# Peptides against a protein of PDB entry 5T59, part 45

Target 1, 112 residues: chain A of PDB entry 5T59
Amino acid sequence: TTPTMQSTSLLTEHLGYPPISLVDDIINAVNEIMYKCTNAMEKYLMQRNIIGKKDFSDEIKIGTAKLESLLENSVDKNFDKLELYVLRNILSIPSDLLEENRFRLLHHEKLV
Target 2, 90 residues: chain B of PDB entry 5T59
Amino acid sequence: EHIRFQRLVQVCNKALEESIRKLQSWEKIHECFPNYGQTREGIENLTVCQQQVIKLWSNLSRVEFDAIFHERSIEEKLNQLDDLINKARS

## One batch from the design tools (peptide; aimed at target 1 Y85 L87 N89)

Design b2_p23_7_s3 (made by RFdiffusion4, then SolubleMPNN; from b2_p23_7, 10 letters changed)
Fold by OpenDDE base, seed 1:
Structure b2_p23_7_s3 (fold): chain B 112 residues (1-112), chain C 90 residues (1-90), chain A 23 residues (1-23)
Amino acid sequence: as target 1 above (112 residues)
Amino acid sequence: as target 2 above (90 residues)
Amino acid sequence: SELEKTSQEILKRVEELEKKFNL
């Protein structure tokens, strides 16, 4: 379903926060995790940048950057899909529940 | 009866799994370090690094997402939503 | 209202995502 002001209102009241806040939390979390992972990877390899007499620091930096970019693109795509799915299918109210009597039911439930 | 939270967990796991898939490819990892990966020691380092980052990804995501779900009481809220929907349709 | 703004933001993001995925 497509979010509406009515559904957003009901969901916000029910959740105690806007539905989008959950999505934002998830996205922010994965982004943080992503950079923690890439940072850890770079640091690990940079601590092992010299093999024999050769310094691979430049290659490590470039390679890690490539992996970071790859991960960023994947995270972006997959969590965009997640966001869309969550907002349309999970944090949503079926249209039949948005009728007057059912609307009141949702509101009434909180009050009781 | 309760389906929304299960779906949320499923799509989160799917997104996480799909996101890390590229890093699970040794070929992709090796391609980023063509000369480093030609050394025995480099291969060893990359192998450990790959394993560690995947574990870190998994562990951090589990902890952080569980924290979010708890802080937002999302399981309870989604279950209640399911119940309300079912009740309204009964 | 804040609610209206939030609703519009959600709608906007959904629409943007739909465009991104050609839905």
Scores: peptide ipSAE 0.715, ipTM 0.955, DockQ to the pose 0.757
OpenDDE base, seeds 2, 3, 4, 5: peptide ipSAE 0.715, 0.714, 0.715, 0.714; ipTM 0.955, 0.954, 0.955, 0.954; seed 2 fails the geometry check

Design b2_p23_7_s4 (made by RFdiffusion4, then SolubleMPNN; from b2_p23_7, 10 letters changed)
Fold by OpenDDE base, seed 1:
Structure b2_p23_7_s4 (fold): chain B 112 residues (1-112), chain C 90 residues (1-90), chain A 23 residues (1-23)
Amino acid sequence: as target 1 above (112 residues)
Amino acid sequence: as target 2 above (90 residues)
Amino acid sequence: SELEETSQKLLERVEELEKKFNL
């Protein structure tokens, strides 16, 4: 289902926070993890940048950047899909529950 | 009966798995380090690096996502939502 | 209100995502 002002309001009341906040937490977390991973990779390799008499620092920097970009693109696409799915199918209220009597039920449940 | 939280976990895992897939490819890794990867020592370093980053990805995501779910009480809230929906339809 | 603002933001993001995925 497609989110509406009504559904988001009800969900916010139910959750105690806006639905988008959960998604933001997830996205922020994965982004942080992503950069921690790429940073760790670069640091690990840069500590091992010299093999024999050759310094591979430049290649390592470029290569790590490429991998970072690759990961960024993948994260972006996959978590955009996740966001859409979550907001449409998980953090959603069926239309039949948005009827007046059902609406009151949700509100009443909180009060009881 | 309770399906929403399970779905949330599933789609999160899927997104994480799909996101890291490229780094799981040795070929992709090696392509980024064409000369470094031509050395024995370089290959060894890349191998360890690849393994470590994948493990780091997995471990961090597990810890962080579990923390988020706990802090947001999302399992409980989604279960309650399922119950409300089912109750309304009964 | 904050509720309205966040709700509107959510709707806009959904719309943007739907456009991105041609939905």
Scores: peptide ipSAE 0.651, ipTM 0.951, DockQ to the pose 0.872
OpenDDE base, seeds 2, 3, 4, 5: peptide ipSAE 0.641, 0.644, 0.646, 0.642; ipTM 0.951, 0.951, 0.951, 0.951

Design b2_p23_8 (made by RFdiffusion4)
Pose (drawn by RFdiffusion4):
Structure b2_p23_8 (pose): chain A 112 residues (1-112), chain B 90 residues (1-90), chain P 23 residues (1-23)
Amino acid sequence: as target 1 above (112 residues)
Amino acid sequence: as target 2 above (90 residues)
Amino acid sequence: LDFDEITEEEVEEEVPKFRELFE
């Protein structure tokens, strides 16, 4: 289903937070991991940048950064589909409920 | 009957697996370090990276998301939502 | 809807609209 304002309003009430807030926590979380990994990888190599008698510091900075940017694209790509797939299929509303009052069951849930 | 939360786990894992796939390929890894990878020690060091970075990627993401799913009780909110739409359709 | 069936064009068109709903 396509998201609607009632679903965002109702689901915000059922969840206690807007449906997008969960998606923010996920995208924000994986990005932090992405950089934490690349920074950890660069330092592992920089203290191993000299093999034999040659110094590969330049190649490592370029390589670690050249990898980081490829994840920034792939992650932004794959987690936007998640941002879509979730708001459409998981935090989702059918027609059976907004055509004939979903408000009854949510109000009914909070009380009885 | 509880089907929506397991999906959330499936879609998160799905996004992560595709997010890291280009790093599982030794080729693209060596492309970023062509001269450094032509040394024995360089090959050994790069192997230690991609295998550890992948493990770190999987572990950090696994722990946080399980935590985020806890702080927002999403497994319950969705289980309540799954079994609630059924009561409505009935 | 399957996750593998989501195109880049749909993401470009629909994600900003969804953000606007939540604003």

Design b2_p23_8_s1 (made by RFdiffusion4, then SolubleMPNN; from b2_p23_8, 10 letters changed)
Fold by OpenDDE base, seed 1:
Structure b2_p23_8_s1 (fold): chain B 112 residues (1-112), chain C 90 residues (1-90), chain A 23 residues (1-23)
Amino acid sequence: as target 1 above (112 residues)
Amino acid sequence: as target 2 above (90 residues)
Amino acid sequence: MEYDDITDEEVKELLPKYRELFK
């Protein structure tokens, strides 16, 4: 179902907040989690950067940065898909209920 | 009857699972640390690190997403939406 | 529709439009 101004307004009234706010919260949360994970990885390895007589600090920093980039790309792709799915299939009102008579019914039910 | 919230949870879990898939590959991890991973201790450290990060990802996402869903009352709201739609169609 | 049914092409084409509609 393709969203409309009417459906967005109805959903906002029903939810008590704009529907997109839910998705924004999810996206922001996963990004925060992502960087917490990569930071933890770097910290853990940097505490173990010396093996024998060799210091692997530079390799660890570069390696964790590469992993972070890989994770960033994956998060972006998968949660862009999620956003589209949620907006299209979950935060949506069937088109047949956006007709004048059905629209009034939904609005009435919310107010009563 | 109530389907929207279930689908929301499912798609969130799917996106999280797919996002962490690359980090679950030992080969991908090792490739990022080619010399470090040639040592016994390095392999051990990378192994533990990989496991801990994956667990951290899973635990944090569960806690944070549940908090979002609660704060937004999304289960209740989506159930109500399902009910309204079903009622309108009856 | 399922999550796995969404293609990268669809996301690229539709998501910007959807974002604008919901803003």
Scores: peptide ipSAE 0.765, ipTM 0.953, DockQ to the pose 0.825
OpenDDE base, seeds 2, 3, 4, 5: peptide ipSAE 0.762, 0.765, 0.765, 0.764; ipTM 0.953, 0.953, 0.954, 0.953

Design b2_p23_8_s2 (made by RFdiffusion4, then SolubleMPNN; from b2_p23_8, 9 letters changed)
Fold by OpenDDE base, seed 4:
Structure b2_p23_8_s2 (fold): chain B 112 residues (1-112), chain C 90 residues (1-90), chain A 23 residues (1-23)
Amino acid sequence: as target 1 above (112 residues)
Amino acid sequence: as target 2 above (90 residues)
Amino acid sequence: MDYDSITDEEVKELLPKYRELFK
């Protein structure tokens, strides 16, 4: 099922908000969580940066940055897939419902 | 009967799980800290750190996504959508 | 269609279009 402007309008009416807003919320949330996680990791290790007489602060900073990059790439890829999936399969109206009589049904249900 | 919300939750969990998979790899973590990870204490710290980050990821995502779903009333709305579709096809 | 069946190429091709439709 391919989304249409008509289906989007109907979904917006049904949801009370644009369907894309849900996806935006999800993506924004995971991005925030991602940086909280990497920040926590860096802070934890930086509190433990000295082992013996050696200071590993620089290595920790570089290492956590590398992990952050890996996580960023993974989040980007997987949540792009998620977005497509949600928009295509979740926030969708079957084509058989995109008929005049069916539109009335959806609209009628809102009014009842 | 009601499938859309379940699928939403499933795909969210899947995306979260796949995203954190990189951090679940000890090898990848160790490679980022080659000298630090050559020390016993460093290995211990990295191990704990890895576990804590994964837990933090899981906990935060659960809380935040649940909040989103609640604020958007998405379960109810998707259930209603399923019902409408099923009714139309009956 | 499941989540795992979605390819990177498919995302690259379709996601921008979908975003426009939902904008």
Scores: peptide ipSAE 0.753, ipTM 0.953, DockQ to the pose 0.867
OpenDDE base, seeds 1, 2, 3, 5: peptide ipSAE 0.753, 0.752, 0.752, 0.751; ipTM 0.953, 0.953, 0.953, 0.953

Design b2_p23_8_s3 (made by RFdiffusion4, then SolubleMPNN; from b2_p23_8, 8 letters changed)
Fold by OpenDDE base, seed 1:
Structure b2_p23_8_s3 (fold): chain B 112 residues (1-112), chain C 90 residues (1-90), chain A 23 residues (1-23)
Amino acid sequence: as target 1 above (112 residues)
Amino acid sequence: as target 2 above (90 residues)
Amino acid sequence: MDYDSITDEEVKEELPKYRELFS
């Protein structure tokens, strides 16, 4: 079912916060985690940048940057997909319950 | 009976799994470090690094997402929503 | 609905609409 202004209002009242806030929290969290992971990778390898007589610092910096970009793209793609799924299928009220009588029932239940 | 929260957890896990998939590929990791990865020590370092990052990803995501779900009381709220819907349809 | 069945094209077309509705 597709969301409406009515359904979003009801959900906001039910949740105590706008439904989109949950998704925002999730996305913000995964982005933070992502950069913590890539930063950890870079630091770990940079502490081990010299093997024998060769210094691989430049290669490590470039390589970790590539991996970061790869991860960023994947996170963006998959969590945009997640956002759509959540907003469409989870944070939603079936249209049949948005009829006048049923709408009032949902609202009344919150007040009781 | 209660399905929404279960689906939320499932889709979160799926998104996390798919997001980290490429980092789980040794070939992809090695491609980013072509010369470093040709050394014995380099291979060892990359192997450990890969494993640690994947574990870090998994652990941090679990902790942070659980915290979000708790702070937002989303399991309770989604269960209540399911109950309301089921009641209305009965 | 299946998470895996959602296409990139669908996300591109639908997600902005949903974001607008929930904003």
Scores: peptide ipSAE 0.748, ipTM 0.952, DockQ to the pose 0.829
OpenDDE base, seeds 2, 3, 4, 5: peptide ipSAE 0.745, 0.747, 0.746, 0.747; ipTM 0.952, 0.952, 0.952, 0.952

Design b2_p23_8_s4 (made by RFdiffusion4, then SolubleMPNN; from b2_p23_8, 8 letters changed)
Fold by OpenDDE base, seed 4:
Structure b2_p23_8_s4 (fold): chain B 112 residues (1-112), chain C 90 residues (1-90), chain A 23 residues (1-23)
Amino acid sequence: as target 1 above (112 residues)
Amino acid sequence: as target 2 above (90 residues)
Amino acid sequence: MDYDDITDEEVKEELPKYRALFE
């Protein structure tokens, strides 16, 4: 279901942090991992940049940059989807639970 | 009974898998290194590099995401949320 | 709902609204 101000507040209270904070952690992590991967690739190939009499350093730098861009686009696309999915379907409270009586139950459970 | 955390793990894995899919394409890798990949040694290096990157991606994501989930206590919190919802509907 | 059911257009349209809840 679609998040509301009420559900966001309830979830924040339940989680101890805003729901988006989890997603932020995930996205920040994958971005860091992404650049570590592409950097590792570049470093590995740059250590093997000379084959025969040819130096492929420039091609390696350009090529790894292209792959990084490709990965960036994919990460952006897929983790934007993830963010929407998580906020909509995982970190969400069904509308029927947002009624007054259900709301009290959630608060009661927290206090007990 | 408890479904939300499972879904979280599943969608994380899905996003990770889809994100790395293009790097799993040898054709795309080779296209980025057209001359380097015309050499035997270059092909060998690219092959190893591709495999290592994919493994690194998988390993780092597993470690980092598990750390996040632990730090945020998200499994427990989502299980509790499931329980609350189920209880309210009972 | 499945992760694969979400379209790029839906993300473009809906995700900003969701993010706005936390601004």
Scores: peptide ipSAE 0.726, ipTM 0.952, DockQ to the pose 0.909
OpenDDE base, seeds 1, 2, 3, 5: peptide ipSAE 0.726, 0.722, 0.725, 0.725; ipTM 0.952, 0.952, 0.952, 0.952

## One batch from the design tools (peptide; aimed at target 1 D24 L84 Y85)

Design b2_p24_1 (made by RFdiffusion4)
Pose (drawn by RFdiffusion4):
Structure b2_p24_1 (pose): chain A 112 residues (1-112), chain B 90 residues (1-90), chain P 24 residues (1-24)
Amino acid sequence: as target 1 above (112 residues)
Amino acid sequence: as target 2 above (90 residues)
Amino acid sequence: EKQEETLERVEELEEKYPDVEEWV
């Protein structure tokens, strides 16, 4: 289903937070991991940048950064599909409920 | 009957697996370090990276998301939502 | 404000990713 304002209003009430806030926590979280990994990888190699008698410091900075940017694209790509697939199929509303009052059951839930 | 939360786990894992796939390929890894990878020690060091980075990627994400799913009680909110739409359709 | 932003983001993503149902 396509998201609507009632679903965002109702699901915000049922969840206690807007449906997008969960998506923010995920995207924000994986990005932090992405950089934590690349930074960890660069330092592992920089203290191993000299093999034999040659110094590969330049190649490592370029390589670690050349990898980081490829994840920035792939992650932004794959988690936007998640931002869509979730708001459409998981935090989702059918027509059975907004055509004939979903408000009854949510109000009914909070009380009885 | 509880089906929506398992989906959330499936879509998260799905996004992560695709997010890291280009790093599982030794080829693209060596492309970023062509000269460095032509040394024995370089090959050994790069192998230690991709295998550890992937494990770090999987572990950090697994722990946080399980934590996020806890701080927002999403497994329950969705289980309440799944079994609630059924009561409505009935 | 976040509810309106959610609808805007979905509209943008629907244009960007029409075949999202095949993704999973």

Design b2_p24_1_s1 (made by RFdiffusion4, then SolubleMPNN; from b2_p24_1, 8 letters changed)
Fold by OpenDDE base, seed 3:
Order: C-alpha cells, then structure tokens, then sequence
Structure b2_p24_1_s1 (fold): chain B 112 residues (1-112), chain C 90 residues (1-90), chain A 24 residues (1-24)
C-alpha cells in the first residue's frame, strides 16, 4: 500500500525513526560501496598500466570512468526500485488497520 | 508468520545483484578497455580485476547492510509489526 | 519533514516503477 501521513507517523513511532531513514541508510551505504569498488578497480589497473612498453594510463582512466558511470546508473535504478518496494510493501500498514484500533494496539504495547 | 524481514533481505539482495550484473559481463568490461584488452597481460589483469571487484561488492554490501539492520533493529521491529498486524486481524 | 519527503519520493518513484510490487 502507498504510504500516508498516518502510516508514516505510526511506523515512526514503532520504529523510533522514520521509515525513509532506513532506506537512506541503505542507499548511502551502497553509494559508498560503489565508489570504493570503482576506486579499487582504477588503482589496481593503474598499477598495471604499462604493457610491452606501452602506457595505457589514459585508456584505463577513461575505461574506469565508463564502468563507474555504468554502475552508477544501475545502482540508481535498482535502489530507487528498492526504495519504492520497501516503503510500499515492507514498511507499510494495511489500510484496513489504519484506524483507531491500530492506535490502541500500538499504545497498549508501549504501556505493557 | 513473519514475512517482512525476509522480504527486506530479498529485495536488498535483488537490488545488489541487478546492480552488479553488467560488471559481471566480460564483454562490457572489455569494451571499456579495447586496446588494453587486446594484450595477454591486459586480459589477465582485467579478469582478476573483475573478479576482485565483484567480491568486494558482495562482501562490503553484506557487512554494511547487516550493520544497518542491527543498528536499526529492523528484524525485531518488522517481526513486531507482523505480530501486531496478525493480532489485529485475529 | 520526513513524512512529506516520503510521500513526495514515493509519488515520484511510482511513475517510474508501476510494477514494483511484482519485483520479487
């Protein structure tokens, strides 16, 4: 189900943080990992840039940049998709429960 | 009974797998290094590089995502959410 | 306001991924 102001508030109370904060953590993490991977790739190849007395440094830099762009585009797409899926299907409350009864359940759990 | 955390893990894995898929293609890698990849040593270096990057991607994502899940107590919270929903419907 | 941000991001993404619920 699509998030609402009510569901977001209830989930925030339950989680102790807004649902989107979890998504942001995930996205930030994968972005950091992505650049660590591309950086490692460039460094590895740049340490092996000369073959047969030919310097391939320029090609390596350009090629690594292309791969970085490729990975960026894929990460962006797939984790945008993840964000939507999580917020709609995982960190969500069924619409039939978004009533006073749901508030009572959450309140009751906190009092016990 | 508990389904939400399982789905979270699944969707994270799905996103990670799909994101790295093109780097798993040798053709895509080679296209970025057309002259370098025409040498024996270049091919060897690219092969090792590709393998290492994929492993790094997998290992780092596992460690970082597990850390996030722990810090956010998300398994417990999602299980509780499942329980609350089931209780409300019973 | 994280709530407003959530709704805005969801609305934007729904246009890009209409079949996201069937992803898994």
Amino acid sequence: as target 1 above (112 residues)
Amino acid sequence: as target 2 above (90 residues)
Amino acid sequence: DKQLETLERVEKLEKKFPDVDKWL
Scores: peptide ipSAE 0.784, ipTM 0.959, DockQ to the pose 0.880
OpenDDE base, seeds 1, 2, 4, 5: peptide ipSAE 0.784, 0.783, 0.784, 0.783; ipTM 0.959, 0.958, 0.959, 0.958

Design b2_p24_1_s2 (made by RFdiffusion4, then SolubleMPNN; from b2_p24_1, 10 letters changed)
Fold by OpenDDE base, seed 1:
Structure b2_p24_1_s2 (fold): chain B 112 residues (1-112), chain C 90 residues (1-90), chain A 24 residues (1-24)
Amino acid sequence: as target 1 above (112 residues)
Amino acid sequence: as target 2 above (90 residues)
Amino acid sequence: SKELETLKRVEELEKKFPNVDDWL
């Protein structure tokens, strides 16, 4: 179900933080991991840039940059999709409960 | 009974797997290093590099995501959410 | 607010992924 002001507020109260904060943590983490991976790849290959009498440093730099871009694009798409899925299907309150005002149980349970 | 946390783990794994899929393609790796990959030693280096990156991706994501889930107490919170919803429907 | 931000982001993402619920 699509988030509403009510559902988001209730979830924030339940979680102790806005649902989007969890998503942001996940996205920030994967971005950091992504660049650690691409950096490691570049460093590994640059330490092995000479084969025979040929220096492949320029090719390695260009190649790793291309792979980084590919990974960036894929991460962007998949974790945008993740964000939407999480907010709609995991960190969500069924609309039927909100419509029937049964969401008060979530609020009441915390207060009692 | 409890389904939301399981789905969270599943969707995280799905996103991670789909994100790294292109790097798992030897063809994609090789085409980025057309001359380097034409040497025996270059192929060996690229092979090891590919394996190491995929392993690093998997290991780092596991550690970091578990840390996030712990800090946010998300399993407990999602289980409680499932229970509250089920209780409301009963 | 974070609530408003959430709704805005969801709105934009729904345009990109209309069948996200079928994921997994």
Scores: peptide ipSAE 0.785, ipTM 0.958, DockQ to the pose 0.848
OpenDDE base, seeds 2, 3, 4, 5: peptide ipSAE 0.784, 0.784, 0.784, 0.784; ipTM 0.958, 0.958, 0.958, 0.958

Design b2_p24_1_s3 (made by RFdiffusion4, then SolubleMPNN; from b2_p24_1, 8 letters changed)
Fold by OpenDDE base, seed 3:
Structure b2_p24_1_s3 (fold): chain B 112 residues (1-112), chain C 90 residues (1-90), chain A 24 residues (1-24)
Amino acid sequence: as target 1 above (112 residues)
Amino acid sequence: as target 2 above (90 residues)
Amino acid sequence: SKEEETLKRVEELEKKFPDVDKWL
């Protein structure tokens, strides 16, 4: 179900934070992890940049940059897809419940 | 009965798996290091590097996502949401 | 607002992933 102003507001009240905040946490985390991974790759290979008296530093730098771009593009695509799925199918309220009864349920829970 | 948190975990795993898939391809790795990968030592280094990166990706994502889920109390909140919806429909 | 941002992002993403509900 596509989010609405009403459903987002209700979920924010229920969660104590906007649904998108969870998504942002996830996306920020994976981005940080991504760069940690690519940085680790570069450092590992740069410590092993000379083979048979040949210096492969330039190739390593270019190659790791290409891998970073590859991973970056994949992360962007898949976690955009994740964002949409989460907001439509997980952090969502069925349209038939976006009525007075739903408001009463949330209100009742807060009073108990 | 409780389905939303399970789906959250599943979709997170799906996104993580699909994101790292290309790095799991030796061909993709080798293409980025065409001359380095023509040496025996280069191949060995790239092999270890590939394995370590995949492990790092998996381990860091597990730790960080679990921390997020805990800090946001998302399992509890999603279970409550399921319960509220089921109650409303009963 | 966060609500407005949510709706805007969802709208843009729906263009890219029309069958996202079948992803899992």
Scores: peptide ipSAE 0.785, ipTM 0.958, DockQ to the pose 0.879
OpenDDE base, seeds 1, 2, 4, 5: peptide ipSAE 0.785, 0.784, 0.785, 0.784; ipTM 0.958, 0.958, 0.958, 0.958

Design b2_p24_1_s4 (made by RFdiffusion4, then SolubleMPNN; from b2_p24_1, 10 letters changed)
Fold by OpenDDE base, seed 1:
Structure b2_p24_1_s4 (fold): chain B 112 residues (1-112), chain C 90 residues (1-90), chain A 24 residues (1-24)
Amino acid sequence: as target 1 above (112 residues)
Amino acid sequence: as target 2 above (90 residues)
Amino acid sequence: SKEEETLKRVEELTKKFPNVDDWL
């Protein structure tokens, strides 16, 4: 279901934080992990940049940058999907519960 | 009965797996290092590098995501949400 | 507000991924 002001507010009350905050945590984490991975890759290869009599440093830098870009694009796409899926299908309240009497139920359960 | 947290884990894994897919392609890796990868030693280095990066990706994501889930108490909260919904429908 | 931000992001992402519910 598509989030509404009502559902988002109710979920925020239930969670203690806005649903989007969880998503932001996840996205921020994966971005950090992404750059740690690409950095590790570059460092590993740069420590092995000379083979025989040839220095491959420039090729390594360019190559790792290309891989980083590929990973960035993929992360962006897939975690945008994740965000939407989570907000629509996981951190969501079914429409049948978005009624006055059901709102009271959810609120009541919190207080009890 | 409790389904939302399971789905959260699944969608996180899905996003992580799809994100790293291109790095799992040896052809894609090799294309980025056309001359380096034409040497025996270069191929060996790239192979190890690829494996290590994938493992690092997997391990870091597991640790960080679990930490987030714990800090946000999301399993408990999602289970409670499931229970509330089920109760309301019963 | 966070609520408004949520709705806006969902709207934008829905345009990009209209079939996201079938992702899993």
Scores: peptide ipSAE 0.793, ipTM 0.958, DockQ to the pose 0.892
OpenDDE base, seeds 2, 3, 4, 5: peptide ipSAE 0.792, 0.793, 0.792, 0.793; ipTM 0.958, 0.958, 0.958, 0.958

Design b2_p24_2 (made by RFdiffusion4)
Pose (drawn by RFdiffusion4):
Structure b2_p24_2 (pose): chain A 112 residues (1-112), chain B 90 residues (1-90), chain P 24 residues (1-24)
Amino acid sequence: as target 1 above (112 residues)
Amino acid sequence: as target 2 above (90 residues)
Amino acid sequence: SEEEIEERLKKVEELSEEYDLPEI
């Protein structure tokens, strides 16, 4: 289903937070991990940048950064589909409920 | 009957697996370090990275998301939502 | 906060026009 304002309004009430807030926590979380990994990888190699008698410091900075940017694209790509797939199929509303009052059951839930 | 939350787990894992796939390929890894990878020790060091980074990627994301799912009680909100739409359709 | 939600919903509508949903 396509998201609507009633679903955003109702789901915000049922959840206690807007449906997008969960998506924010995920995206923001994986990004932090992405950089935590690349930074950890660069330092592992920088203290191993000299093999034999040659110094590969330059190649490592370029390589670690060249990898980081490829995840920035792939992650932004794959988690936007998640931002879509979730708001459409998971935090989702059918027609059975907004055509004939979903308000009854949510109000009914909070009380009885 | 409780089907929506398992989906949330499936879609999260799905996004992560696709997010890291290019790093599971030794080829693309060596492309970023062509000269460094032509040394024995370089090959050994790069192997230690991709295998550990992947494990770190999987573990950090697994722990946080399980935590996020807890702080927002999403498993329950969705289980309440799944079994609630059924009561409505009935 | 409502304006931010509306901006994100517009972004979701744009993404739905640009991309196909993945099979799961």

Design b2_p24_2_s1 (made by RFdiffusion4, then SolubleMPNN; from b2_p24_2, 12 letters changed)
Fold by OpenDDE base, seed 3:
Structure b2_p24_2_s1 (fold): chain B 112 residues (1-112), chain C 90 residues (1-90), chain A 24 residues (1-24)
Amino acid sequence: as target 1 above (112 residues)
Amino acid sequence: as target 2 above (90 residues)
Amino acid sequence: ELEKILEKLKKIEELAKKEELPEL
């Protein structure tokens, strides 16, 4: 199913926050983790940039940048899919329940 | 029956696994360091680096995602959503 | 999914006992 204004409103009431906020938290977290990983890798290798008489600093910088780009592309792709799936299939309300009945249930549960 | 939170965990794990897949390839790592990786010491350094970054990725993601799920009370909320839907269909 | 990652990490951890990254 596709998210609608009605489902978003109902879910926001239920969750206490918009559904997209959860996805945003997840995506922000993985992006932070991604850069922490890349940064750690670069720092480790830069501490070991000289092998014998040769300095590999430039190669290390370029190489880690390539890996970062590779990881960025993969993260973007996979978490875009995640976003769609979560919003459509997890944080979703079946269309047949988007009628007055669903709205009634939310209010009823709060009052009981 | 509760199914939504389980699905959330599954898709998160899948996204994390697929995202790190390229870094799990030694060939991909070596390609980024063609000359450095031709030295014995360079290979050793890259090997350790690869192993540790994968570990870091897994550990950080677990901690951060669990924190998000807790702060958002998402397991409870999704279980409640399942229950509400089931009640509506009964 | 998670189990697969954990299994891979288990093998990595065994190797990492010899040399652990200070930055990681």
Scores: peptide ipSAE 0.133, ipTM 0.894, DockQ to the pose 0.018
OpenDDE base, seeds 1, 2, 4, 5: peptide ipSAE 0.116, 0.131, 0.084, 0.118; ipTM 0.894, 0.893, 0.887, 0.895

